# Peptides against a protein of PDB entry 9IZ0: the designs that were tried, part 209

Target 1, 345 residues: chain A of PDB entry 9IZ0
Amino acid sequence: ITCLGSNGHTYKQLVKGGNDDLRQDAVMEQVFEQVNGFLRSYRKTSQRNLSMRTYKVIPLALKTGVIEWVQDTIPLGEYLDSAHKVYHPKEWSLSTCRKLIAEKQMEDLETRLKVYDLVCRHYRPVFRHFFLESYADPVQWFTTQTNYARSTAVASVLGHVLGLGDRHGQNILIDKTSGEVIHIDLGIAFEQGKKLPVPECVPFRLTRDVVDGMGITGVEGVFRRCMEFTLETLRREEDSLLSVLEVLRYDPLFSWLISPLRRMKKQKMQLENFNQPESGNITTDASRDPKIQRNNVSGESEAERAILKVRQKLSSTLSVEASVGELIRIAQDPSYLALMFCGWS

## One batch from the design tools (peptide; made by RFdiffusion4, then SolubleMPNN)

Design b2_p21_3_s4 (from b2_p21_3, 12 letters changed)
Fold by OpenDDE base, seed 1:
Structure b2_p21_3_s4 (fold): chain B 345 residues (1-345), chain A 21 residues (1-21)
Amino acid sequence: as target 1 above (345 residues)
Amino acid sequence: EKELEELKKALEERLKKLEEA
């Protein structure tokens, strides 16, 4: 839909209907706005204009709402697939890489690492070209690449702390104007991504292409420092952040658990992205309901566990530098990336 | 390419200094 703003400007908005609980997204965006307040109040983050890019989510009804359409964006995964075909036309297709990783999903770690390495050798990073193609002016190029590294750093810290899941290349938008990342589909939070059929093993997305976009310094520049400043800010504002999350504990519309329906949808999407050969009606007989131990863990007990995990992630037991160093190490570790749905790009 | 990488590196070092100030 197109809405006329009170300022006389027309805004395109996406009406999302169906089974997606936009209340989850709206709540996470509210948390990000509070965090953006903390980032603006702290000198080290404010001087760098560090923020989590947000978008307006207006829930209209259960599973229906209006999302502000972020204009001039592209999904990271869409850009990478297109750019890879241009820059590396002799390398493997994304579908070939996905198939090989899928075929080995049930194998041991050693086999999965060998397949991951093989895929990595036949699917090279290209995301640096986004900045080189989009910004002919050296100052704009540098500014946008810097904004990318900064926004990715903020999103990485927040993604870890809040346990944001499902951070695949279609859920990460790139703003073509600023170079900033915009995270969408926020309905997998508080480590519920570990409950996906392919469990999330990394704290945030820091794949080879995500790093390639940071330029020649990779993680060892703007990105690392901005992660450190962001984590330092969140540790300083721990009580404020926890107070925001405690309000969500009492929101009867907020789900601290991934819905079985959303889990099944993500499972189907993961399986369907693996199983495009020909038109065979695979009636997946839904009869093998794995006994979801409905541990009637009250939604309150899951909220308490989630908040406790956030507090643990904000612990000052390790220095900011040591904590960020470990997060970067884990996020780039082949032993984790080889286990991911798309850890190579 | 090489000049662009050197310019990139110099800009990153300059940004690093601006971020340390």
Scores: peptide ipSAE 0.022, ipTM 0.611, DockQ to the pose 0.013
Fold by OpenDDE base, seed 5:
Structure b2_p21_3_s4 (fold): chain B 345 residues (1-345), chain A 21 residues (1-21)
Amino acid sequence: as target 1 above (345 residues)
Amino acid sequence: EKELEELKKALEERLKKLEEA
């Protein structure tokens, strides 16, 4: 839909209906706006313009709403699939890589590591080319690559702290104007990604292509430092962040648990993505509305557990540098990435 | 192309030093 604003500007909007709980996305965007307030108030983060990029979500009904169309963006996965065909036309297709990983999903870690290494050798990183192609001016190229590393650092820390799941290449948009990342489909939070058919084992997405986009420094520069400053800010504002999450504990419409329907939808999408490119518009016409009695009593106990996990992730037991170092290590560890649905890119 | 990629690497190293300062 295109709407004319009171300011005379036209805005594109995506209307989503059916099975996506846009209320969860809207609530997570509100949490991100509060965190952006903390990042703006802290000198080390404000000087770098660190923010989680947000988008407007207006829930209209249960599972129906309007999402702001993020203009001038591309899904990371769409760019990577296209660029990989251009730069590495003799390497394996994404579908071949997915198939090989899937065929070994039930095997031991040693077998999965061997297949992951094999896939990695036949599917090389290309994401550096996004910046090289999109920005002819060296200053714009560097600025946008820096903005990418900065925004990825913020999203990585915040995504870890809030336990954001389902961080695949279609749920991460790249802003073509700024180079910043925009995370979408926020319906898997508070470690509920571990309840997926392929459990998420990494704290955030830091795959080889995500790192390749950071340029020659990889994780060792802007990214690491911006993770440290972001985590330092979140630790400082722990009580404020926890207070925001406690308000959500009492929202009867917020789901601290992945819905069985959403889990089944994501499972189906994972299975279908073995045979098709990630087409984001699967309207599954699942006309059966099972009366999901939300047992309210289970939601409160899970909210308490979620808030406790957030508090634990903000613990000052380790230095900021040590905590970030461990997060970066785990996020890049082949023993975790080999267990992921798409850990190679 | 190759010279541009080397120049971009040299710029990245120089700018890494500027962000570390």
Scores: peptide ipSAE 0.025, ipTM 0.629, DockQ to the pose 0.013
Fold by OpenDDE base, seed 4:
Structure b2_p21_3_s4 (fold): chain B 345 residues (1-345), chain A 21 residues (1-21)
Amino acid sequence: as target 1 above (345 residues)
Amino acid sequence: EKELEELKKALEERLKKLEEA
């Protein structure tokens, strides 16, 4: 839909109907707005205009809402699939890479590492070309690539601290004007991504293509320093951030747990992304709900555990530099990336 | 193209030094 604002501007809005509770997205956007307040107040982050890009979410009902349509964006995964076909037409298709990784998903780490390495050799990074193609002016190119590295650094720290999951290339948009990243579909937070059928084991997405977009300095330029400044800001504002999360503990409508329905939907999407569209009506007879013993862990006990994990991630036990260094190391470790749904790009 | 890529590299290296300071 298109709405006319009170300011006379027209805004495109996406009406999302379905099984996904947009309340979680709305809550996470409110947390990001609060964090953006902290980033604006701190000298090291404000002088760099560091922010998490937000989008407006208005929940209308339990499963329906209006989302601001972010104009002039492209999903990272859509760009990468198109760019790989252009720049590396002799390399393997994304479908071939996905199939090989999926066929080995139940194998040992050594076998999965060998397949990951093989896929990496036949599917090379291309994301640097986004900036090279989109910006003919050297100043615009440099500015947008810098904005990308800065935005990715903020999103990486926040994504780690809040335990954002489901960070695949379709849930990360690139702003074609600014080069900034926009994270969407925030319904998997507080480490609930570890409960997915393919568990998330990296703190944030820092795949080879995500790094290739940072230019020749990779992670050792703007990205690392902006992660450090962001983490330093969040450590200073720990009590303020935790106070925002404590308000959510008492919201009976906020789910600290991934719903079984959302888990099943994400499982289907993961499986369907591997199969060609054979039009087989697999009537998955939804009747055999395996008795996942709902350990009736009270929603309160899950909120408390989530808040405790946020506090632990903000701990000053290690320096900011050491903490960021370890996060960057883990996020790029082949032993973790080989276990991911799409760790090669 | 080559001169532009060399300039881009030099700018990135300069930006790295400015972010380290």
Scores: peptide ipSAE 0.024, ipTM 0.628, DockQ to the pose 0.013
Fold by OpenDDE base, seed 3:
Structure b2_p21_3_s4 (fold): chain B 345 residues (1-345), chain A 21 residues (1-21)
Amino acid sequence: as target 1 above (345 residues)
Amino acid sequence: EKELEELKKALEERLKKLEEA
């Protein structure tokens, strides 16, 4: 829809209806706004304008709401598929790569690593070209690439700490004006992605293309330092962050459990990504809304576990540098990336 | 083109140093 604002400007808004629980997205956006407050209050992060890019989500009903239309964006995965065809027309198609990974998904780690390496050799990174082709002015190029590395660093720390899963190329938008990343579809938080058929194995998305967009320095510069400053800020504000999450523990509108419908939808998308033949007898009798008596007890226990896990991730047992170093290592580890449905780009 | 890429590289390395300081 297009709305006329009181200022005489027209704003595009997305009315989302269907099976998606926008309340989870709205709550995560509220958490990000609080975190952005912490980032603005801390010198090391405020001087760099570090923030999680947010968008407005207004839940109207259980599965209906209004979302801010993020203008001038492209999904990372859409850009990468298009750019790869342009810059590497002799390499394998994305569909070929997906098929080969899927065919080996039940094999041992050694076999999966060999297939991952093979795919990587036939599907090279291209995301550097986004910045090179979009920004003719050197200063604008440099600024936008920097903004990308900074925003990716913030999103990576928050993604790890809050246990955001399902962070694939279709739910990461690139702002074409600023180069910043915008994370959408936030309905998998607090490590619920580990409960998917293809579990989230990495703390955040740091694939070869995500790194390629950081330019010549890769992870070793702006990205690493901005992760460190972000984590330092979150550790300083641990009690404030946990207090925000404790409020959500008692929010009857927030679900600490993935809805069965969302789980089934994500499961279906994962199976489709693996080109697995529909095993025909999943009668999607989705019409029986099981009266899932939300046993409040199960939600409270998941909330408590989630908050405890956030506290553990904010632990000062390791230095900020050591913690960030380990996160970067794990996020780039082929032993984890080879287990993903799309870990090569 | 080549001079632009060299300039881009030099700017990136300069920013890296500024982020490390």
Scores: peptide ipSAE 0.036, ipTM 0.677, DockQ to the pose 0.013

Design b2_p21_4_s1 (from b2_p21_4, 11 letters changed)
Fold by OpenDDE base, seed 3:
Structure b2_p21_4_s1 (fold): chain B 345 residues (1-345), chain A 21 residues (1-21)
Amino acid sequence: as target 1 above (345 residues)
Amino acid sequence: EEEKKKLEERRREIVEEVLKR
């Protein structure tokens, strides 16, 4: 829909209905607005305009709401698939890479590392080209690449601290005007992504293409320093952040458990990416739902466990520099990236 | 092809200008 604002500007809005509970997304956007308040209060973060990019979500009912249409954006995964075909037309297709990783999903770590390395050699990074194509002025190119590294650093710290999972290339938008990242589909928080059939084992997405977009310095310089300043701010505001999360503990609209429908949709999207449409009528009798042991963990005990994990991630036991250094190391570790559905791009 | 070549030349000019600062 298109709405006319009181300022005479037209705003596009997406009306979403069906199976997605937008209440979780709306609550996570409210947490990001509070964190953006903390980032504006500290000199080291405010001088760099560090923020998590947010979008407006208005839940109307169970599984129905209005989302702000973010103009001038592209999904990271859509850009990367298109750019890879242009810059590396002789390399493997994304479907070939997905198939090879999928065929080895149940194998040992050594076999999975060999297949990951093989895929990486036949699917090279291209994300640097986004900035080189989109900006003809050198100052604009450098500014937008810097904005990308800054916004990715903030999103990486928040993704780790809040345990945001399922941060694949379709859940990350790139703003074509600013170079900033926008994270969408926030319905998996507080490490619930580790309970998926293909668990995200990394603290945040720091794949070869995510790094290639940072330019010649990679993770060093702007990205690392902006992660450090963001984590320093969150450690100082620990009690304020935990107080915001305690309000969510008692919010009857917030689910500390992944909805069965969102789990089924994500499982189906993972499985549909495993099966090329071989036109075989396999009437798989849908009657054998594998008894996923519904551990009857009360929503309250999951909320308490989630808040305790946030407190542990904000611990001052290690320096900010040591903590950020370890997070960057783990996020780039081939032993974790080889376990992901798409860890090579 | 000629537009692609002009874009690659312009990208080289941008990188060289940034590296000279």
Scores: peptide ipSAE 0.170, ipTM 0.783, DockQ to the pose 0.012
Fold by OpenDDE base, seed 1:
Structure b2_p21_4_s1 (fold): chain B 345 residues (1-345), chain A 21 residues (1-21)
Amino acid sequence: as target 1 above (345 residues)
Amino acid sequence: EEEKKKLEERRREIVEEVLKR
């Protein structure tokens, strides 16, 4: 839908109707806006314009809302599939890679690592080309690539701290104007991604293509430094961040647990992506809502566990540098990436 | 082709300037 604002500007809006609770997304976007306040308050983060890119979510009903259409964006996965076909037309298709990883999903780690390495050799990174193609001017190219690395660093720290899941290439948008990342579909948070049929084992997405977009310095340049400054800021604002999360503990509309329906939907999507080319219209007619007795007592205990886990991730037991170093190591570790649905790109 | 080469050279210079900082 295109809405005319009171300011005379036209805004594209996505009206989402269906079974997805947009309240989760709206709440996570509110947390990101608070974090953006913290990032603006500190010299090290403010001087670099570090922020989590946000989008407006207006829940209209329990299962219906308006999402701001993020203009001039592309899903990372859509760009990577198209660019890989252009730059590496003799390499394996994304469907071939997915199939090979899937066929070994129940095998041991050694077998999965061998298949992951094989896939990696036949599906090379291409994301550097996004910046090279989109920005002819070398200064604009470098500025935009820097914005990408900064934005990815903020999103990586915040995604780890909040335990954001389902961070596949379709849930990460690239802003074509700024190079910044925009995370969408925020309904899997507080490590609920570990409860998916394919458990998420990485703290954030730092695949070979995500790194390739950072340019020649990879993770050792702007990205690492901006992760460190972001984590330093979040550690300093721990009590403020936890206070924001405590408000959500009392929000009767917020769900600390992945709904069984959403888990089943994601399970079905993971299984269907093995058998058909990307037709993005999964109308799951989930006309049978099992009356999930909301045991309020279970929700409170899960909220408390989630907040405790956030506090643990903000612990100063390790230096900022050591903590970031370990996060980067884990996020790039083949032993974790080989376990992911799409860890090669 | 010559413009492309100049752009690649300037990209290299910018990266080298940043790596020196």
Scores: peptide ipSAE 0.227, ipTM 0.826, DockQ to the pose 0.012
Fold by OpenDDE base, seed 2:
Structure b2_p21_4_s1 (fold): chain B 345 residues (1-345), chain A 21 residues (1-21)
Amino acid sequence: as target 1 above (345 residues)
Amino acid sequence: EEEKKKLEERRREIVEEVLKR
């Protein structure tokens, strides 16, 4: 839909209907706006214009809402699939790579590492080409690549601290104007990604293509430094951040648990990447189970556990540099990436 | 081709200037 704003500007909006609980997305966007306030308040982060890119989510009902259409964006996964075919036309298809990884999903770590390494040799990084193609001017190229590294650093720290899951290439948009990343579909938070059929083992997405987009400095340039400044800011604002999350503990509309329906939908999407799309409308009418009262006590315990994990991730037991160093190490570790659904790109 | 090579060299210079800071 197109809406006329009170400011006289026309805004394109996406009306999303379906099984996606947009209330979780709206709550996470509110948390990001508060964090953006913290990032603006500190000199080290404000001087670099560090922010999590946000989008407006207006939940209209349990399964319906309006999402801001982020103009001039492309999904990372869409760009990477197209670019890989152009730059590496003799390498394996994304479908072939996915097939080989899933055929070994139940095998030992050694076997999974061998298959991951094999896939990596036959599917090389291409994301540097996004910046080279989109920005002819060397100063614009460098500026947008820097903005990408900065925004990815902020999103990586926040993604770790808040335990954001389902960070696949279709849930990460690239702004074609700024080079900034925009994270969408935020309904898997507080480490609920570990409860997916393929458990998430990395703190954030730092695959070879995500790193290739940072240019020749990789993670050791702007990215590492911006992660450090972001984590330093969040550690200083720990009490403020925890206070925001405590308000969400009492929000009856916020679910600290992945819904069984969303888990099944993600399971189906993870499996349908292997089989042709059978258009089976599973209308599970789950709207009438009187177990709502038992879910509040379990929800409160899960909220408390989530807040405790956020506090643990903000602990000053290690230096900012040591903490960021370990996060970067884990996020790039083949032993974790080989366990992921798409850890090679 | 020559213009592309000049742009690639200027990109290298910018990165080298940033790595020295």
Scores: peptide ipSAE 0.234, ipTM 0.828, DockQ to the pose 0.012
Fold by OpenDDE base, seed 5:
Structure b2_p21_4_s1 (fold): chain B 345 residues (1-345), chain A 21 residues (1-21)
Amino acid sequence: as target 1 above (345 residues)
Amino acid sequence: EEEKKKLEERRREIVEEVLKR
């Protein structure tokens, strides 16, 4: 839908209906706005304009609402698939890589590492080319690459702390104007990604292409430093952040658990994506919602466990530098990436 | 072609200035 604003500007809006829990996205966006308040309050983060990019979600009912259309964006996965065909036309297709990884999904770690290494040798990073192609001016190129590294650092820390899952290349948008990342489909949070048919074992997405977009310094420099400043800010604001999450504990509309329907939809997408590029329009006509008696008692215990896990992730037992160093190590570890649905790109 | 080489050189200079910091 296109709406005319009271300011005379036209806004594109996406109306979603059916099985999408827009309340989950709206609540996570509210948490991000609070975190953006913390990032603006501290010198180390405010001087770098560190923020989580947000979008407006207006829930109209439990499963219907309006989402802001994010202009001038591209899904990371869409860019990477196109760029691999241009820069490495002799390498393996994404479908070939997915097939080989998935054929070994039930095998031991050693076998999965061997196939992951093989895929990595035949599917090389290309994401640095996004910045080189999109920004002819060297200052704009460097600025946008820096904005990408900064926004990815904020999203990585916040995604780890909140346990954001389902961080595949279609749920990460790149802003073509700023180079910033925009995370969408926030319905898998508080480590519920570990309950997917392919468990998410990394704290955030830091694949070879995500790193390649940071340029020659990779994770070392802007990205690492911005992760450190973000984590330092979240540790200082721990009580404020936990207070925001405690409000959600008593929200009967918020789900601390992945819905069985979302789990089944993701399972089906993981199985169908063996053979086709992600055409994201699976209209599942699942008009039969059984009355899921939300056992409120199970929700409170999961909320408490989630809040305790957030507190544990904000622990000052390790320095900020040591904590960030370990997160970066785990997120890039082949032993974890080889277990992922798409850990090579 | 010559403009492209100048842009690539200026990108290298910016990266080298950042790596020195």
Scores: peptide ipSAE 0.237, ipTM 0.828, DockQ to the pose 0.012

